# Ledger of designs, part 186: peptides against a protein of PDB entry 2YKT

Target 1, 231 residues: chain A of PDB entry 2YKT
Amino acid sequence: SRSEEMHRLTENVYKTIMEQFNPSLRNFIAMGKNYEKALAGVTYAAKGYFDALVKMGELASESQGSKELGDVLFQMAEVHRQIQNQLEEMLKSFHNELLTQLEQKVELDSRYLSAALKKYQTEQRSKGDALDKCQAELKKLRKKSQGSKNPQKYSDKELQYIDAISNKQGELENYVSDGYKTALTEERRRFCFLVEKQCAVAKNSAAYHSKGKELLAQKLPLWQQACADPS

## One batch from the design tools (peptide; made by RFdiffusion4, then SolubleMPNN)

Design b2_p23_6_s4 (from b2_p23_6, 7 letters changed)
Fold by OpenDDE base, seed 1:
Structure b2_p23_6_s4 (fold): chain B 231 residues (1-231), chain A 23 residues (1-23)
Amino acid sequence: as target 1 above (231 residues)
Amino acid sequence: MPWPSDDNLEKLKEELEKLKKEL
């Protein structure tokens, strides 16, 4: 029936969230943590590289004929520091605004969805059983009427069961339909939240890249000219 | 409702407990 099909669809949405989406989201969070750790590792390694560059700048500053190149090397290291600070801010946002929030939500979600599905199933079954009972009683009544010498005695009761069946069927259909809409909304909210949080990450990433591009664009011409200038 | 804003996480916990009691 239409209601049975809609019921199966509703259950499948909840099952898909619990069995596919949530495990995939946990994996996504884990991969995000790995990515964050790798970026932190890059940051640390980069610090060592640019600290070594500063040392080269110190040597240039101590030289007789290359003093100005020491300042250039220091500027290169300083620009890197500024870019790196922007990256660190991005990483903090990535951790606090995406990973932590997703982790908290996915932890609570399994219990929520299980309870929501069980509540829906219980109520759906209750309404279905009530409908089946009325249908069975009508069938019994009709059998009694066919065997009776006075079928008219059962006419009013038959009408009452017909009305009850119609009402209960409508209620069941509406409940299952609303249940399906609710389940789809639950699924959509999860994807929308992920998209929104990822948009925030993208904005922060764009700010990092923009700052780096700006700083390098400003300084690179100066650095490129440094070797052409006399000491 | 699930997946609320951070300010609604506590409400979610309360709703969960309420829902569990109803089952």
Scores: peptide ipSAE 0.061, ipTM 0.550, DockQ to the pose 0.090
Fold by OpenDDE base, seed 3:
Structure b2_p23_6_s4 (fold): chain B 231 residues (1-231), chain A 23 residues (1-23)
Amino acid sequence: as target 1 above (231 residues)
Amino acid sequence: MPWPSDDNLEKLKEELEKLKKEL
């Protein structure tokens, strides 16, 4: 029946969230933590590299013919420091605004969804059973009427059961329909939240890249000129 | 509820629609 099909679809939405979305989201969080760790590793390695660059700048400053190149090397290290600070800010945001929040939500969601599905199933079954009971009683009444010497005696009661069945059928259909809409809304909330948080990450990432590009674009011509100028 | 309320969901939908128009 249409109601049975819609019921199946409703249950499938909840199952898809529980069995596909939530595990995938946990994996996404894990991959995010791995990515964060890797970027932190890059940060640490970069510090060592640019500290060594500063040392080269010190040597240039001590030279008789390359003093000005010392200043260039120091500027390169300073620009890196500024870019690194922006990266660290981005990583903090990535951790606090995306990973932590998603982790908190996904851990609570299994219990919530299980309860929501169970509540829906219980009420759907209750309405279905009540409908089935009325249908069964009508069938019994009709059998009794067919075997009776006075079938007209049961006509009013038959009409009452027919009306009750119609009302219960409509109620069941409406309940299942609303249940399906609710389930789809639950799914959409999860995707929308993910998109929202990913937008925040994208904005922070854009700010990091923009700052880096700006600083390097400003200084790079000066550094190149220092190499081209005769001593 | 672990996820945004209905009001927040509607706001998110509106923001997403705006973003789609900008892209």
Scores: peptide ipSAE 0.060, ipTM 0.635, DockQ to the pose 0.320; fails the geometry check
Fold by OpenDDE base, seed 4:
Structure b2_p23_6_s4 (fold): chain B 231 residues (1-231), chain A 23 residues (1-23)
Amino acid sequence: as target 1 above (231 residues)
Amino acid sequence: MPWPSDDNLEKLKEELEKLKKEL
């Protein structure tokens, strides 16, 4: 029946979220944490490299013939420091706005969805059983009426059961239909949240790249000129 | 609910669009 098919579809949506989406999301979070760790490692390694560059700048500043190149080397290190600071801010956003929030949600979601599905199943079954009972009672009543010398005695009761069956059938269909829409909305909400959070991360990443490009573009001509100018 | 409501998603979208214009 239409109701049975929609019921099956509804259950399948919940099962897909629980058995496919949520495990995949947990894996996504794990991969994100690995990526974060790697980028943190880059930041740490970069610090050592540019600290060493600063030391080279100090040596130039102590020289009689290369003092101005010391300032250039310091500027190079400073620009990279600023770029790394932007990377760290991006990583903080990545952690706090994406990973942490997704982790919190996915942890709670298994229990929530299980309860939601169970509630739906219980109510659907209850409505179905009530409908079946009314149908069975109508059938019994009709059998009694056919065997009776006074069938008119049962006419009002028969009409009541027919009306009850019609109402319960409509109620069941509406409930299952609404259940399906609700389940699809639950699925869509999860994907939309993921997309939106990922968009926020992408914007932060774009800002990081833009800032780095701007800083380097501004200073690079000056640094190149310093190599051509005698002291 | 563990996931944001539709209203919250709409607000988030608006905030993201605003941020996009500022970048």
Scores: peptide ipSAE 0.065, ipTM 0.662, DockQ to the pose 0.338
Fold by OpenDDE base, seed 5:
Structure b2_p23_6_s4 (fold): chain B 231 residues (1-231), chain A 23 residues (1-23)
Amino acid sequence: as target 1 above (231 residues)
Amino acid sequence: MPWPSDDNLEKLKEELEKLKKEL
């Protein structure tokens, strides 16, 4: 029946969220944590490299003929420091605005969805059983009427069962329809939240890239001329 | 409910419509 098909679709939406979406989201979070760790590693390794560059700048500053190149090397290291600071800010946002929030929500979601599905199933079954009972009683009544010498005795009761069946059928159909809409809304909320949080990450990433581009574009012409300028 | 409420969902829809107009 149409109601049975829609019921199956409703259950499948909940199952898809619990068995496909949530496990995939947990994996996404794990991959995000791995990416965060790698970027933190980059920051640490970069610090060592540019600290060594500063040491080269110190040596240039101590030289008789290359003093001005010391300042250039220091500026290069300083620009890197500023870029790395922006990266650290991006990483904090990535952790706090995406990973932590997703992890908290996905952890709570299993119990919530299980309860929601169970509630829907219980109520759907209750309405279905009530409908089946009325249909069974109507069949029993019709059998009694066919075997009776006075069928008109049962006519009013037959009409009452027909009306009850019609009403219960309508209620079941409406309930299942609303259940399906609710399930689809639950799925959509989860995807919308993911998109929203990923947009926040994208904005922070854009800020990181823009800051790096700006700083390097400003200083690079100066650095390129440093060796051509007379000492 | 661990995920966005209906109010939050409506806000997201409004933001989406705004973005569509700006693009």
Scores: peptide ipSAE 0.070, ipTM 0.597, DockQ to the pose 0.308

Design b2_p23_7_s1 (from b2_p23_7, 12 letters changed)
Fold by OpenDDE base, seed 2:
Structure b2_p23_7_s1 (fold): chain B 231 residues (1-231), chain A 23 residues (1-23)
Amino acid sequence: as target 1 above (231 residues)
Amino acid sequence: SAEAKERLEKKLQEVKEELEKLK
């Protein structure tokens, strides 16, 4: 029946969230943590590289003929430091505003969804059982009427059951329909939350990239001419 | 699965192409 099909669809939405979405989200969080760790590793390695560059700058500064190149090398290292600071801020945001929040949400969601599904199922079954009972009573009444010498005696009761069945059928259909809409809304809400959090990360990432671009664009022409313009 | 990975790679390629159109 239409109501039965809609009921199955509703249950499938909840099951999809619990069995597909939430586990996938947990994996996403794990991959995010891995990515964060890797970026932290890059940060550390980069520090060593640019510290070594500073050492080269020191040697240049101590030379008789390359002193100005020492300043250039120091500037290169400093620009990197500034870019790195922006990256660190982005990573903090990534951790605190995305990963932590998603982790908190997904941990609480399993219990919530289980309860929501159970509530829906219980009420759906209750309405279904009530409908079935009325249908059974009507069938019983019709059998009695068929065997009766006075079928008209049961006509009013038959009408009452028919009306009750119609009403209960309508109520069940409406309930299941609303349940399906609710389930879809729950699913959409979770995806929207993920998208919104990713948008925040994207904004922070854009700021990081913009700062780096600006700093490098400002200094690169100066660095490129350093060897062509000896002191 | 390998199939899932392939589907993902295809989708990523499509997204890349769409991004290039926006440049």
Scores: peptide ipSAE 0.000, ipTM 0.343, DockQ to the pose 0.114
Fold by OpenDDE base, seed 5:
Structure b2_p23_7_s1 (fold): chain B 231 residues (1-231), chain A 23 residues (1-23)
Amino acid sequence: as target 1 above (231 residues)
Amino acid sequence: SAEAKERLEKKLQEVKEELEKLK
């Protein structure tokens, strides 16, 4: 029946969230943590590299013929430091605005969804059982009427059961329909949350990239000219 | 699995193509 099919679809939505979406989200969070760790590693490694560059700049500054190149090397290291600071800010947002929040939600979600599904199933079954009962009673009544010398005696009661069945069927269909819409809304809400949080991360990432581009665009021409411009 | 990887690569290619349209 239409109601049975819709019921199945509703259950499948909840099951998909619990068995597919949430585990996938946990994996996404784990991969995010790995990515964060790798970027932190880049930060550390970069610091060592540019600290070494500063040392080269110091040596240049101590030279008689390359003093101005020392300043260039220092500027290169400083620009890197500023870019790296932006990366750290991005990582902070990545951790706090995406990973932490997703982790908190996914941890609580399994219990919530299980309860929601159970509630739906219980009510759906209750309505279904009530309908089945009325149908069974009508069938019994019809059997009695067929065996009776006065079938007309049961006509009013038969009509009452028919009306009750019709009403209960309508209620069941409406309930299942609403349940399906609710389930789809629950699914959509979770995807929307992920998208929104990822957008926030994207904005912060854009700031990092913009800052780096600006700083390098400003300084690179100067650095490129340094060797051709003796002091 | 190799099959899963192939499916993912296909999806990523589709996304890449869509991104190029937005540029």
Scores: peptide ipSAE 0.000, ipTM 0.352, DockQ to the pose 0.121
Fold by OpenDDE base, seed 3:
Structure b2_p23_7_s1 (fold): chain B 231 residues (1-231), chain A 23 residues (1-23)
Amino acid sequence: as target 1 above (231 residues)
Amino acid sequence: SAEAKERLEKKLQEVKEELEKLK
């Protein structure tokens, strides 16, 4: 029946969230943590490299003929420091605004969805059972009426059962339809949450890349000319 | 499934092509 098919679709939406979306989201979070760790490793390694560059700048500043190149090397290291600060801000946001929030959400969601599905199933079954009971009673009544010498005695009761069946059928169909809409809304909400959090990450990432581009674009021409200039 | 993999590969290719158009 239409109601049965809609019921199956509703259950499948909840199952898809619990069995496919949530596990995939957990994996996404795990991959995010790995990515964060790798970026932290990059930042640490970069710090060592540019600290060593500062040391080269110090040596240049102490030299007789390369003093001005010391300032260039210091500026290169300083620009890196500023870029690094922006990256750290991005990583902090990535951790706090994406990973932590997704992790909290996915852990709470399993229990919530299980309860929501069970509630829906219980109510759907209750309505279905009530409908089946009315249909069974009508069938019994009709059998009694056919065997009776006075069929008119059962006419009012028959009409009552027909009306009850119609009402219960409509109620069941509406409930299942609303259940399906609710399930789809729950699914969409989860994807929207992911998209919104990823948008925040993208915004912060753009700020990091923009800052780096601006700083390097400003200083690079000066650095490129440093060796051509007299000491 | 093999079909699911093929669908994913097709979609990824479409996304790549769309991204190239935005450059």
Scores: peptide ipSAE 0.000, ipTM 0.325, DockQ to the pose 0.112
Fold by OpenDDE base, seed 1:
Structure b2_p23_7_s1 (fold): chain B 231 residues (1-231), chain A 23 residues (1-23)
Amino acid sequence: as target 1 above (231 residues)
Amino acid sequence: SAEAKERLEKKLQEVKEELEKLK
């Protein structure tokens, strides 16, 4: 029946969230943590590289003919430091606004969804059982009427059962329909939450890239001219 | 599935192409 099909669809939505979405989200969080760790590693490695560059700048500053190039090398290291500061801010946001919040949500969600599905199933079954009972009673009544010498005695009761069945069928269909809409809304809400959190991270990432681009665009021409302009 | 992976790869390629147009 239409109601049974819609019921199956509703259950499948909840099952998809619980068995596919949530595990995938946990994996996403794990991959995010790995990515964060790798970026932290890059930051650490970069510090070593640019510290070594500063050392080269110190040597240039101590030279007789390359003093101004020492300042250039120091500026390069300083620009890198500023870029790294932006990266660190992005990483903090990535951790606090995306990973932590998603982890909290996915942990709480298992119990919530299980309860929601159980509630839906219980009520759906209750309505279904009530409908089945009315149908069975109507069938019994019709059997009695067929065996009776006065079938007209049962006509009013038959009409009452028919009306009750119609009403209960409608209620069941509406309940299942609403249940399906609710389930889809729950699914959409979870995807929207992920998208919104990822958008926040994207904004912070954009700020990091923009700052780096701006700083390098400003300073690079100066650095490129340094060798052509002896002190 | 292999088909799902292929669809994903196509979508990723489309996104890459769109991003290149914005450069």
Scores: peptide ipSAE 0.000, ipTM 0.330, DockQ to the pose 0.104

Design b2_p23_7_s2 (from b2_p23_7, 11 letters changed)
Fold by OpenDDE base, seed 3:
Structure b2_p23_7_s2 (fold): chain B 231 residues (1-231), chain A 23 residues (1-23)
Amino acid sequence: as target 1 above (231 residues)
Amino acid sequence: MEEARERLEKKLQEVKEELEKLK
């Protein structure tokens, strides 16, 4: 029946969230933490590299013929430091605005969804059982009427049960329909939350990339000319 | 699950193609 099919669809939505979406989201968070750790490692390793570059700049500054190249090497290291600082700001946002918030949500969601599904199932079953009972009573009444010498005495009761069945069937269908819409809304809300948090990360990532591009675009021509234009 | 994976792969390919148009 339509109501049975819609009921199955509703349960499948909840099951998909609980058994597919939430585990996948936990994995996504774990992969995000790994990515964050790797980027932090890059920042640390880069510091060592550019500190060594500064040392080369110091040597150039102490030379008789390459003093001006010392300033160039210092600028290269400083620009990198500024880029790395921007990366660290992006990572803070990545951790605080995405990973932490997703982790908070996913840890509580299993219990919430289980309770929501159980509530839906309980009420759906209750309405279904009430419908079945009315159908069974109508069947019993019809059997009694067929065996009676005066079937007409049961006609009013038969009509009452028919009306009750129709009403209960309509109520069940509406309840299941609303349940399905609710389940789909719950699913959509979770994806929307993920998208919104990713948008925040994307904005901060864009700022990181823009800052790096601007700094390098400004300085690179100067650095490229340093050897060709001795002072 | 296999059908869902195929749909995802198709959509990802479409997105990649759109991104290449922007370059």
Scores: peptide ipSAE 0.006, ipTM 0.377, DockQ to the pose 0.121
Fold by OpenDDE base, seed 4:
Structure b2_p23_7_s2 (fold): chain B 231 residues (1-231), chain A 23 residues (1-23)
Amino acid sequence: as target 1 above (231 residues)
Amino acid sequence: MEEARERLEKKLQEVKEELEKLK
């Protein structure tokens, strides 16, 4: 029946979210944490490298013939520091605005969806059983009427069951239809949330890349000319 | 964050409207 089909579709949506989407989202979060850790590792390693570069700059600054190259090396290290600050800001946002929030939601969502599905199933079954009962009672009444010497005695009761069946059928159909719509909106809400959070990450990443490009584009020509100048 | 919320709400509303046509 139409109601049975809609019921199956509704259950499948909830099951897809719980069994496919949420596990995939957990994996996405895990991969994000790995990515964050790797970038943090890069930041740490880079700090050591550029600290060593600063030391070379100090030595140049102490020399008689390479003092200006010391300033260049310091500028290189400073530009790196600024770029790294932008990266750290991006990572902070990545952690706090994406990973943490997704993690909090996915942990709560499994229980929520399970309860929502069970509630839907219980109510759907209740409505279905009530309908079946009315149909069975009508059938029983009709059999009794056919065997009676006074069939008219049962006419009013028959009409009552017919009306009840009609109403219960309509209620069931509406319930499963609304259930399906609700399930689809729940699914879309989760995807939309992910997309919007990822957009925020993309925006922050763009800011990081833009800052790096700007700083390096400004300074690199100057640094390239430093060795061409007399000592 | 507010802008993202507004966009989400708008999209959800659009979905609800489309699904309403299926009644």
Scores: peptide ipSAE 0.019, ipTM 0.447, DockQ to the pose 0.047
Fold by OpenDDE base, seed 5:
Structure b2_p23_7_s2 (fold): chain B 231 residues (1-231), chain A 23 residues (1-23)
Amino acid sequence: as target 1 above (231 residues)
Amino acid sequence: MEEARERLEKKLQEVKEELEKLK
């Protein structure tokens, strides 16, 4: 029946969230943590590299013929430092605005969804059982009527059961329909939450990239001319 | 894993094409 099919669909939505979405989200968070760790490693390694560059700049500054190149090397290291600072800010946002919040949500969600599904199933079953009972009673009444010399005696009661069945069927269908819409809304909300959090990360990432582009665009022409312009 | 990666690559290609339409 239509109601049975819709019921199965509703249950499947909840199951899909619990068995597919949430585990996938946990994996996403884990991969995010790995990515964060790797980027933190990059910042650390970069510090060592550019500290060494500063040392080269110091040596240039101590030379008689390459003093101005010392300043260039220092500027290169400084620009890198500023870019890395922006990366660190992005990483903080990545951790706080995406990973932490997703982790908190996914941890609580399993129990919530299980309860929601159980509630739906319980009510659906209750309505279904009530309908089945009325149908069974009508069937019994009809059997009695067929065996009776006065079938008209049962006509009013038969009409009552028919009306009850019709009403209960309608209620069940409406309930299941609403349940399906609710389930789909629950699923959509979770995807929307992910998208929104990722948007926040994207904004911070854009700031990082913009800052890097700006700084490098400003200084690179100067650095490129440093060797061409003898002092 | 290989099949999953192939599916992912296909989807990523579709996304790339969609992004080009936004330019």
Scores: peptide ipSAE 0.006, ipTM 0.389, DockQ to the pose 0.131
Fold by OpenDDE base, seed 2:
Structure b2_p23_7_s2 (fold): chain B 231 residues (1-231), chain A 23 residues (1-23)
Amino acid sequence: as target 1 above (231 residues)
Amino acid sequence: MEEARERLEKKLQEVKEELEKLK
């Protein structure tokens, strides 16, 4: 029946969220933590590299013929430090606004969805059982009517059961339909939350990239001319 | 699941092509 098919679809939505979406989201969070760790490693390694560059700048500053190149090397190191500071701010936001919040939600969600599905199933079954009972009573009444010498005695009761069955069928269909819409809304809400959190990450990432581009665009022409301009 | 993966790969390819046009 239409109601049975829609019921199966509703259950499948909840099952898909619990068995596919939530495990995949946990994996996404794990991969995010790995990415964060790798970027922290990059920041640490970069510090060592640019500290060594500063040392080269110090040596240039001590030389008679390359003093101005020392300033250039210091500027290169400083610009990178500023870019790395922006990266660290982005990473803090990535951790606090995305990973932590997703992790908290996904751990609570399994219990919520299980309860929601169980509630839906219980009410759906209750309505279905009530419908089946009315159908069974109608069938019994019809059998009694067929065996009776006065079938008209049961005509009013038969009409009452037919009306009750029609009403209960309509209620069941409406309930299952609403249940399906609710389930789809729950699924969409979870994807929307992920998209919104990723938008926040994207904004922070854009700020990081813009700052880096601006700083390098400003200084790079000066650095490129440093060797062409003798002291 | 396999069909979903194929659809995703197709969409990712489309996005990649769109990004290349913005360069």
Scores: peptide ipSAE 0.005, ipTM 0.376, DockQ to the pose 0.113

